# Peptides against a protein of PDB entry 2Q3Z, part 144

Target 1, 272 residues: chain A of PDB entry 2Q3Z
Amino acid sequence: YVLTQQGFIYQGSAKFIKNIPWNFGQFEDGILDICLILLDVNPKFLKNAGRDCSRRSSPVYVGRVVSGMVNCNDDQGVLLGRWDNNYGDGVSPMSWIGSVDILRRWKNHGCQRVKYGQCWVFAAVACTVLRCLGIPTRVVTNYNSAHDQNSNLLIEYFRNEFGEIQGDKSEMIWNFHCWVESWMTRPDLQPGYEGWQALDPTPQEKSEGTYCCGPVPVRAIKEGDLSTKYDAPFVFAEVNADVVDWIQQDDGSVHKSINRSLIVGLKISTKS
Target 2, 254 residues: chain A of PDB entry 2Q3Z as posed
Amino acid sequence: YVLTQQGFIYQGSAKFIKNIPWNFGQFQDGILDICLILLDVNPKFLKNAGRDCSRRSSPVYVGRVGSGMVNCNDDQGVLLGRWDNNYGDGVSPMSWIGSVDILRRWKNHGCQRVKYGQCWVFAAVACTVLRCLGIPTRVVTNYNSAHDSNLLIEYFRNSEMIWNFHCWVESWMTRPDLQPGYEGWQALDPTPQEKSEGTYCCGPVPVRAIKEGDLSTKYDAPFVFAEVNADVVDWIQKSINRSLIVGLKISTKS

## One batch from the design tools (peptide; made by RFdiffusion4, then SolubleMPNN)

Design b2_p23_2_s2 (from b2_p23_2, 10 letters changed)
Fold by OpenDDE base, seed 3:
Structure b2_p23_2_s2 (fold): chain B 272 residues (1-272), chain A 23 residues (1-23)
Amino acid sequence: as target 1 above (272 residues)
Amino acid sequence: EERPVPVGKASEPVIKEYEEKLK
């Protein structure tokens, strides 16, 4: 989880699992220095350098900072996400084969956002950074991963009387989604939540005003403890959300139906 | 801000599978 520089990232769908090789490269020349630069340009450091530095001994604090800084939303972060297949002014997310080139590009261009990333790219870069900082980290892939936008733990679709989806899909289920899990103690929580912590660097929802997510104990998610910081409801929904169909009738009435055929969540983790 | 879109064919395959089961 720290020593392995090359690995695989799982992609595709639950029925058709794929993987790609990825060079994390946490021990390559200059990468640690770039990770330190990442910390030194984070909003918390810019606001109060002394306070930020004093907290860098906490993997909880550092993990949350890294989650926010791997994406360029709200700050001078590393990657700009794009999903519309228009990548002509940058690099296609599908073209990356490792974290090293991304981090070097970011640093060499004055910490300007790198175009472009998607979930596995965000996760892989976060994994590299966290490993560089001595935090055991692995990339996780979740198939049929939910993105809950209104914090109700549901994925909701509006349908007409014929079952056809109406309007723009505000909420969605990823065919797959990637994030990271890091091993750390949680002295900021009640006892028993040490171990793997989920962190999601893909900009999906804001947490305390910033596009970041976690750390949240994997145990808390498994046990349904949604009060656990950080962002337990969102991460819980990614792996456990229920799907609801709102069936609209011509008379304006709406019927709620639980969709039992759409099952959210099938998580796999790397072995190293 | 662009709202994230699922990678590849997104949710369509899953939804389509459900719709096919309804037939």
Scores: peptide ipSAE 0.025, ipTM 0.677, DockQ to the pose 0.106
Fold by OpenDDE base, seed 5:
Structure b2_p23_2_s2 (fold): chain B 272 residues (1-272), chain A 23 residues (1-23)
Amino acid sequence: as target 1 above (272 residues)
Amino acid sequence: EERPVPVGKASEPVIKEYEEKLK
């Protein structure tokens, strides 16, 4: 995984799986230096450089920093996300073909945020950075991926008595979502949680005050251990949330339209 | 603070599939 520079990112839908070629390029000239700059501009380094540097031997610590720094939310991170199809003042997320150009643009413009990214772009850049730093990493695509905004492990839709969806859809199920998995030991956890750890650099929800996510053991997610740091409930919901359809009556009362829930999630990990 | 959300095309295809499964 560390040695692979070219690969594919899975997209589309569960019924119509597609992929795009992607150049991760972790060994291209200057990329390692850019990854080190990324670490040197992170909020923890700016607060206490000595403490931050002393912890960079931990892939758990570095993974969490990278998850936060790939997006520009709350820091001098790499990418600005945009989803409204208005990309005229930047580069469309769909136009990127590799991580190298993004990282070089970020560095060459004084660590200014690059416009624009979406989930697979965030994941791919994170994958490049983590691989460059010696952490085995792969991009993961989850189809029918849930975005739980209130940490209740449910995706809730509200309808009127006529079956029409009401208001803005706050909680969403995406056709696909991408994040990364990194291989590391977890000395900060109970034994048995070494192996693949999920990290999500797409800014969706804050974790401990920062738009970052993970690392969380893939095993913990599979076994439903939601107490496991970091962000187990959120990652669990991405792949296991139940969809609830509510009917809102004229009197403001709500009830479930059915007594069954639909389970989301179909995760596909890359092989290289 | 604006909350960014993943991929451009929203839950509409998933919602449609969900509705079909409810029938």
Scores: peptide ipSAE 0.030, ipTM 0.646, DockQ to the pose 0.098
Fold by OpenDDE base, seed 4:
Structure b2_p23_2_s2 (fold): chain B 272 residues (1-272), chain A 23 residues (1-23)
Amino acid sequence: as target 1 above (272 residues)
Amino acid sequence: EERPVPVGKASEPVIKEYEEKLK
């Protein structure tokens, strides 16, 4: 989880699992330096350098910072996400084969955001950075991954009386989504939550005003303890959300139908 | 501010499968 520089990232769908090779390259020349630069340009450092530096011994703190800094939302982060298949002014997310080139481009262009990333790219770069910083980390792929936008642990689809989906489909189930899990102690929580912690660097929802997610104990998610920081409800929903159909009749009446035939969440963790 | 999404139109196949199961 720290020593392996080459690996695979799982993609595709639950029925058709695929993988791509990825060079994490955490020990390649200059990569550690770039990771330190990433920490030195984070908003918390810029606000109070002494306080930020004093907290860098905490993998909880560092993990949360990295989650926020891998995306360029809210800060001078590494990657700009794009999902509309218009990548002509940058690099297609599908073209990346490793984290090293991304990090070097970011640094060499004055910490300017790199175009472009999607979930596995965000996750892979985060994995590289965290490994560089000595935090055991693996990329995780979740198939049928829910994106809950209103924190109700439901993916809600609005349908007319004919079953046709209506609205903007703001809440979605992705065929796959990637994030990372990092091994750390959680002295900020009750005993027993040490171990794998989920972190999501893909900008999806704001956490405490910043596009970051986690760390949250995988155990907490498994046990349904949504009170644990950070972002337990969101991560829980990614792997456990129920799908709800809001069926609107012609008269404007609405009724709820919960269908559990679709299973949200099939998580595959990589191994070093 | 637009909310970012993790992937492109990746939800569509899942929705389709879901709809098929409802039939």
Scores: peptide ipSAE 0.030, ipTM 0.654, DockQ to the pose 0.109
Fold by OpenDDE base, seed 1:
Structure b2_p23_2_s2 (fold): chain B 272 residues (1-272), chain A 23 residues (1-23)
Amino acid sequence: as target 1 above (272 residues)
Amino acid sequence: EERPVPVGKASEPVIKEYEEKLK
């Protein structure tokens, strides 16, 4: 997981799984230096360099910093996300074939955000950075991945009697979503939570005021321990949220039904 | 019907709101 520079990222849908080749390139010339620059421009370093540096021996701390810095939200991070199919002023997320070009562009342009990324691009860059920093990391793809926006572990849709979605306020389900899992001990938690930790660099929800997510033990998610830092409820919902349809009738009554046609969560971990 | 798509696609009704939130 640290030594592999080339691999595959899973995409598509649950029924039609696809993959693309990706060059992580963590050992290519200058990439380590760029990763160190990424750490040195993070908000925590800028606030208190000594404190930040003293904590860089912790994979937990570094993982959380990297999760926040791979996206450009709130800081001088690497990538700007865009999903509206309007990429003319940058590079289409689909055009990237590796992390190296992205990181080099970021550094060479004075740490200006690179346009554009989507989930697998964010995840792949995070994977490169974490591997470069000596943290065993893999990209994970989750099909039918939920985005819980109100921390109720539900994805809710409001519909009229004809089944038409009402209003603009709906929560998201991605056909697929990518993040990373990193191997580390968790001395900050109770015993037994060492191992794979989920980190999500795609800006979705703020965690402690920053667009970052994790690390959270994969075991905690599997066991439903939502009290575990960081961001256990959100990550849990990505893979386990229930989908609820609220149906409004003409008489003003509201009916609740679980959407049986959509099963949230089918996680695939990369082997390379 | 679920179809293969080349990109990560969110639920259509929330895409616009999500993008605005990220600005």
Scores: peptide ipSAE 0.028, ipTM 0.600, DockQ to the pose 0.068

Design b2_p23_2_s3 (from b2_p23_2, 11 letters changed)
Fold by OpenDDE base, seed 1:
Structure b2_p23_2_s3 (fold): chain B 272 residues (1-272), chain A 23 residues (1-23)
Amino acid sequence: as target 1 above (272 residues)
Amino acid sequence: EERPVPVGEASKPVIEEYEEKLK
């Protein structure tokens, strides 16, 4: 989880699992320097360098900073996400074969955001950075991964009287989603939450005003402890959300229906 | 804001496949 530089990232769907090879390259020349630059351009450093540096001994703090800095939302972060298949002014997310080229491009262009990433690219770059900083980290893939926007642990679809989905589909279920898990102690929490911590660098929701997610103990998610910082409800929903259909009738009444055909969550962790 | 949009080829919403099966 620290020493391996080449691995695989799982993709596809729950029924048709695929993988791609990925070069994490955390020990390649210049990568450590780029990771340090990433830390030195983060908003917390720019606000108070002394305080930021004093907290870099905490993998909890560093993990949260990296989660925010791998995406370019809110800061000079590494990657710009794009999902609309219009990649002509950049690099298709599907074209990347490793984190090293992405990080080098970012640094070489004056910390300008790299176009483009999707979930596995964000996760892979975060994995590289965290490993480079000595934090044991692995990429995780969750199939049928929910994106809960309002922290109610539900994915809600609105339907007309004919069953047709209405609205902009703001809440959704990904065929797959990737994030990272990092091994760390949690002195900021009650005993027993040391171990794997989920971190999600894909800019899905804001946490404390920044597009970042975690760290949250994997144990807390498994046990349903949603009060555990950071972002336990969101990460819990990614793997456990229920799906609800709200069906509007002609008379204006709304019928709530549990959708049992859409099953959220099938998480697999990589071994390299 | 630059948040994920569910229209990509690699990662995409499951609901599209679900709704297609219902047709």
Scores: peptide ipSAE 0.214, ipTM 0.715, DockQ to the pose 0.112
Fold by OpenDDE base, seed 2:
Structure b2_p23_2_s3 (fold): chain B 272 residues (1-272), chain A 23 residues (1-23)
Amino acid sequence: as target 1 above (272 residues)
Amino acid sequence: EERPVPVGEASKPVIEEYEEKLK
């Protein structure tokens, strides 16, 4: 998890699992220096360098910083996300084959955001950075991954009597979503939550005002301990949200659809 | 500020009707 520089990232759908090769390249020339620059341009460092540096011995702290800095939301982060197939002014997310080129481009252009990334690109870059910083990390793919925007652990769809989707709700389920899991102790939590921690660098929701997510113990998610920092409800929902499909009648009445076949969450952790 | 808008070939909504609505 630290030494592996090449691996595969799972993609596709639950029914049609695919993978792509990826060069993480955490030991390639200059990559460590770039990772250190990433830490030195984070908002916490800019606000108070001494305080930030004093906390870099904590993988919990560093993991959270990296989660926020891999995306360019809120800061001078690495990647700009884009999902609308309009990539002509940058690089298509689908064209990347490794983290090294992304990180080098970011640094060489004065820490200007690299265009463009999607979930696996964010996750892969985060994985590279965390590994480079000595934190055992793996990329995780979750199929039928929920994005809960209102923290109710539900993904709700509304349909009219004809089955047409209604409303402006943006809660959704990804065909697949990628994030990372990092191995660390959790001295900031009660005993027993050491081990794999989920971190999500894709800018889906803000955590404490920043587009970052985690670390949260995988154990806490498995056990349903939603009080566990950081962002347990959000990560829990990614893998466990309930899907409710509402039918709205013209008279304003609503009822649940009988066809609840969609199951959220099928997580695959990489072995590399 | 860029948030995910899941309209793409790689990662996208499971429900097709939802995807089309977001376009």
Scores: peptide ipSAE 0.173, ipTM 0.653, DockQ to the pose 0.090; fails the geometry check
Fold by OpenDDE base, seed 5:
Structure b2_p23_2_s3 (fold): chain B 272 residues (1-272), chain A 23 residues (1-23)
Amino acid sequence: as target 1 above (272 residues)
Amino acid sequence: EERPVPVGEASKPVIEEYEEKLK
């Protein structure tokens, strides 16, 4: 994983799986220096450089920092997310073919956010940075991926009697979502949680006040241990949330639809 | 030799009515 510079990222839908080639390029000239700059502009370093540097030997600590710094939310991070199909003032997320150009643009423009990214772009850049820092990492794609915004492990839709979606449309399921898994020990947890850890750099929800996610043991997610640091309930919901369709009647009554057509979660891990 | 690569597909809500949330 650390040595692989080229690979594929899975996209599309559960019914129509696609992939694109991606150049991670962690060993290309200047990329390591850019990854070190990324660490040196993180909020924890700016607050206390000595403390931040003393913790960089921990892949748990570094993974969490990288998860937060790949997005530009609340910091000088790398990428600005955009999903509204208006990319004229930047680069379309669909146009990127590798992490190297993104990282070089970020550094060359004084660590200004690069426009634009979506989930696979965030994941791919995180994968490059983590590999560059010596952490074995792979990109993961999850089809029918839930985004739980209220931490109830449910995705709830409200429909009127005509089947039209009502309300603020806060909760959603992605056709696909990408994040990374990194191999590390977890001395901060009970024994048995070493191995693959999920990290999500896409700015979906705040964790401890920052748009970051993980690391959380893949084992904890599989076993349903939602007490495990970090962000186990959120990552669990991405792959296991229950979908509830509510029907609102004219009399104001609400009942659950008997029709359940969508199953959350089909995770594919890359082999390289 | 730069080879043309496929353009990636955008991530989007499974339910189309939620597309406006992303705008």
Scores: peptide ipSAE 0.217, ipTM 0.653, DockQ to the pose 0.047
Fold by OpenDDE base, seed 4:
Structure b2_p23_2_s3 (fold): chain B 272 residues (1-272), chain A 23 residues (1-23)
Amino acid sequence: as target 1 above (272 residues)
Amino acid sequence: EERPVPVGEASKPVIEEYEEKLK
């Protein structure tokens, strides 16, 4: 989890699992320095350097900072996400084969956002950074991954009688989504929540005003303890949301579809 | 900034009707 520089990232779908090779490269020349630069340009450091530095011994704190800084939302973070298949002014997310080139590009261009990333790219870069900082980390792929935007632990689809999706289509289930899990103690929580913590660097929802997610104990998610910081409800929903597929009739009445069932969440954790 | 969604060329909504929104 710390020592392995080469690995695989799982992609595809629950029915057709695929993987790609990835060079995390946490021990390559200059990468640690870049990770330290990442910390030194984070908003918390810029606001109060002394306070930020004093907290860098906490993997909880660092993990949350890295989650926010791997994406360029709200800060001078590493990657700009793009999902519209228009990558001509940058690098296609599908073209990356490792974290090293991304981090070097970011640093070499004055901490300018790198174009472009998607979930596995965000996760992989976060994994590299966290490993560089001595935090055991692995990339996780979740198939049929829910994105709950209204915090009700449901993914609700509304369809007309013809099966066409209605409404704003705000919530979705992805064929796959990637994030990271990091091993750390949680002195900020009750005993028993040490171990793997989920962190999601893909900018999906704001947490305390910043596009970051976690750390949240994997155990808390497994046990359904949604009171645990950080972002337990969101991460829980990614792997456990119930899917309701409503059929809306012309008269406005709705009923649950009996013809479709979707199970959210099939998580695969990588091994070091 | 726009709220990003974790989809790419390889990552798509399970429900095809949402694909257009992500393009």
Scores: peptide ipSAE 0.192, ipTM 0.666, DockQ to the pose 0.087; fails the geometry check

Design b2_p23_2_s4 (from b2_p23_2, 13 letters changed)
Fold by OpenDDE base, seed 4:
Structure b2_p23_2_s4 (fold): chain B 272 residues (1-272), chain A 23 residues (1-23)
Amino acid sequence: as target 1 above (272 residues)
Amino acid sequence: EEVPVPVGKASEPVLKAYYEELK
């Protein structure tokens, strides 16, 4: 998880799982230096360098910082996300084959955000950075991945009288979503939560005012301990949300229907 | 500096597959 520089990222759909090769390249020339620059331009360092540096011995702290800095939201982070298929002024997320080029571009252009990323790109870059910093990390793919926007552990679809989904009101399920899991102790939590921790660098929801997510113990998610920091409800929902259909009738009334046929979450972790 | 994040819009492939199975 630290030493492997080449790997695969799983994509596609639950029924048609695909993978792409990815060069994480955590040991390539200059990559560690870039990772250190990433830490040195994070908002917490800029606010109080001494405090930030003193906390870098904590993989919990570093993981959370990296989660936030891999995306360019709120800071001088690495990647700008885009999902509208208009990538002409940058690089299509589909074109990347490794983290090294992304990180080098970011650094070489004065820490200017790189265009563009999507979930697997965010996850892969985060994986590279965390591995560089000595934190065992793997990319995780979750099929039928829920994006809970209101922290109710439900994915709510709104349909009009014609059965058409109101996309602007409905919550989202990705065909797949990627994040990372990092191995660390959790001295900030009760005993037993050491091990794999989920971190999500894709900007989806703010956590404590910043577009970051985690770390949260995978065990906590598995056991349904939603009180565990950080962001347990959100990560839990990604893999376990229930689906609710709200059907608007002709008279304007809305009826709730719980759909148990759609199973949210099929998580696959990489072995390297 | 805030970039829009994906908002609620279910993946079409997921929804299509789901509702096709319900038919």
Scores: peptide ipSAE 0.021, ipTM 0.588, DockQ to the pose 0.072; fails the geometry check
Fold by OpenDDE base, seed 2:
Structure b2_p23_2_s4 (fold): chain B 272 residues (1-272), chain A 23 residues (1-23)
Amino acid sequence: as target 1 above (272 residues)
Amino acid sequence: EEVPVPVGKASEPVLKAYYEELK
């Protein structure tokens, strides 16, 4: 989880699992230096360098910073996400074969955002950075991964009386989504939450004003302890959200139905 | 110049499976 530079990232769907090879390259020349630059351009450092540096001994703090800095939302982060298949002015997310080229491009262009990333790219770069910083980290793939947008632990679809999905308010379920899990102690929490912590660098929802996510104990998610920082409800929803169908009738009445046939979440953790 | 974020509808494969289960 620290020494492996080559690995696989799982993709596809729950029924048709695929994988791609990925070069994490955490020990390649200059990569550690780039990771340190990433820390030195984060908003917390720019606000108070002394305080930021004093907290870098905490993998909890560093993990949260990295999850925010791997995406370029709200800061000088590494990657710009794009999902609309318009990649002509950059590199298609599907074209990347490793983290090294991405990080080098970012640094060499004055910490300008690299175009473009999607979930596995964000996760892979985060994995590289965290490993460089000595934090055991693995990429995780979750199939039928929910994106809860209103913090109600539900994925809601609106339908008309004919069963047709209406509008753009329907919440999203990814065929697959990737994030990372990092091994760390949690002295900031009650005893028992040491171990794997989920971190999500894909800019899905803001946490404390920044597009970042975690760390949250995997144990807390498994046990349903949603009070555990950071972002337990969001991560819980990614793997456990219920799907709700809202059926709008012609008379304006609404019928609520919980769909139990669509099961959210099938998580696969990598071994390297 | 707005930074794209993942929002909205499920992916097509998931939607297809979802509709099939509703039938």
Scores: peptide ipSAE 0.018, ipTM 0.594, DockQ to the pose 0.071
Fold by OpenDDE base, seed 3:
Parts: C-alpha cells; structure tokens; sequence
Structure b2_p23_2_s4 (fold): chain B 272 residues (1-272), chain A 23 residues (1-23)
C-alpha cells in the first residue's frame, strides 16, 4: 500500500462500475516536503506548534489532521470542493490524473486552495499524503453512499402524493463516494480496534468544529459500535443508513414509509 | 467555501434505477 505509486480509483455506480488510473506519486521529488508543509500550516500547529509536533508520532492524530487539511474548509487546506458543474475558473475535478500536480499547485501558490475537487480527488490526495508520512493507506469506494446530515442514521426523502420528491433535498445518496482507509493501532480506544481505520477528507459534516472525519475503526463500523471515536455514526450511516420516504397527502397528512428496496452501501477497496 | 449539498444529480441515478425496477 505504501509503496504503490500508481493505481486505480473505482467510480460509476453499483450497476456500472468504472475506474480511472491515478498517479499517487508519494515518492516523487518534493512531495514529502509538501506533506510536511501541510502539517505546518494546520490550525493546531498555528495555535501551538510544540503541542502539534509532539503529537505527530501518533497516526491517529496525523490522520485526523490530514483529513481536515486535504479540504480547504476551515483552514489553508489543499482542495476546494465543487459539485455544480461550474468549473470555468479552475480545473474540473474530472480532469485530474494524479495527486502530484494538485499538491504542487497548492504549494507553489502559497498554500492557496486548488480548484476543484470531488470525493475521489480528496481521497486520492489524502492517500498520497498519508503514504508519504509512512501510514499504509488505500482509497475506498462506496456505492450508494449515504450522506446523513442530522445524525439519525436515516436518509429521508419528502414526497408528494404521486411519489415525487418535493422541496430541497436535505439528504442524499451518492452514486459513489470515496474515502481512505489507513492501517494503524488505536491505543486511544479499547483493545481490538487496531487495523484499518476510515478517514474521509471530503467536507461533508463537521467533526468537533472542523470539516474532517475519522479515524474510525472499520471493525467498529462493521459491528455497529457507534460510540467509537471518531465519527462512527456518520461513517456508519454512509454504508448502512436506512431510507425513509415521507409521503405528504393532499390533506397535509404525512405517511412514513421505509424503503427496503434501496440498499445503502457497497464498499470496494483496492488491494494494491 | 463549498460543501456537498444535495444537488440531485448524484442521487438521481440511484433513484432512477429504483423507479425503473418498479416498472
């Protein structure tokens, strides 16, 4: 995982799986230095450099910092996300073929946010950074990935009497979503949660006031231990949320229906 | 700053597939 510089990222949908080649380039010239700059401009370092540096020996701490710094929300992070197909003032997320160009652009422009990224771009850059820092990491794709915004483990759709979705969609299911899994011990948790840890650098929800996610043990998600830090409920919902339809009738009454036909979550990880 | 919000497109394929299966 830490040695592979080129790989594939899975995309598309559950029924039509696609992939793209990606150059992670963690060993290319200057990339490690850029990763160190990323650490040195993070909010925790700026607040207390000594404390931040003393904690960099912890992959748990570093992983969480990287998750937050790959997106530019709340800090001098690397990528600005955009999903509205208006990319004229930057680079389309679909145009990137590797992490190296993104990281170099970020550094060369004084750590200004790079436009633009989406989930696989965020994940790929995070993968590169974590690998540079010696943390075994892989990109993960989850098909039918839920984005729970109110922490109730449900994806809720409001529909009219004809079954048509009404109003602004508050929650959604991505056709696919990407994040990373990193291998680390978890001395901060009870025994048994060492191994793969999920980290999500796409700015979806705030965790402790910052757009970051994880690390959370993959085992905890599989076992439904939602008390496990960090962000277990959110990650759990991405792969296990139930879909609920709220059907509004003409008289204003609302009927709750559980959609059992829509299955959330189909996770695929690379073995390279 | 932009964060992912439901814009429809990302969810449409899933919903469309669901409704097509019901037909």
Amino acid sequence: as target 1 above (272 residues)
Amino acid sequence: EEVPVPVGKASEPVLKAYYEELK
Scores: peptide ipSAE 0.026, ipTM 0.656, DockQ to the pose 0.101; fails the geometry check
Fold by OpenDDE base, seed 5:
Structure b2_p23_2_s4 (fold): chain B 272 residues (1-272), chain A 23 residues (1-23)
Amino acid sequence: as target 1 above (272 residues)
Amino acid sequence: EEVPVPVGKASEPVLKAYYEELK
């Protein structure tokens, strides 16, 4: 999980699983230096360099910083996300084959955000950076991945009596979503939560004011302990949310309908 | 009661929000 430079990222859908080869390249020339630059331009370093550096021995702290810095939201982070199929002024997310080129482009252009990324690109770059920093990390793919925006563990749609979606479809379910899991102890938590920790560098929701997510113990998610930091409810919802349709009837009544045809969450962890 | 839900495509409103945050 630290030494492997070549791997696969799973994509597609739950019924039609696909994968692509990916060069993580954490040991290629100059990559470690770029990862250190990433730490040195993070908002916490800029605010208080001494305090930031003193905390870099903590994989919990570093993991959270990297989660925020892989995306360019709120900071001088690495990647700009785009999903509208308009990539003419950059590189299509689908064209990347490794993390090395992305990181080198970022550094060589004065830490200017690289265009463009999507979930697997964010996850892969985060994986490279974390491995460079000595944190065992793997890419994770979750099929039928929910994006809960209001922290109620539900994906909600509003429909009329004819089943037509009303208003803006804000909450969503991805065919697949990627993030990373990193191995670390959690001295900041109660005993028993050491092991794999989920981190999500794709800018989906703000955590403590920054587009970052985790680390949260995978065990906490499995056991439904949503009180543990960081961002347990959000990550839990990604893999366990229920889909609810609110059906507005002509008589003014609202009917709650649960969609059981779609099971949210099918997580696959890589071995490399 | 079960109702089909569209899946797989990114929500445009959500994407717009992301882009606006970057401005």
Scores: peptide ipSAE 0.026, ipTM 0.616, DockQ to the pose 0.057

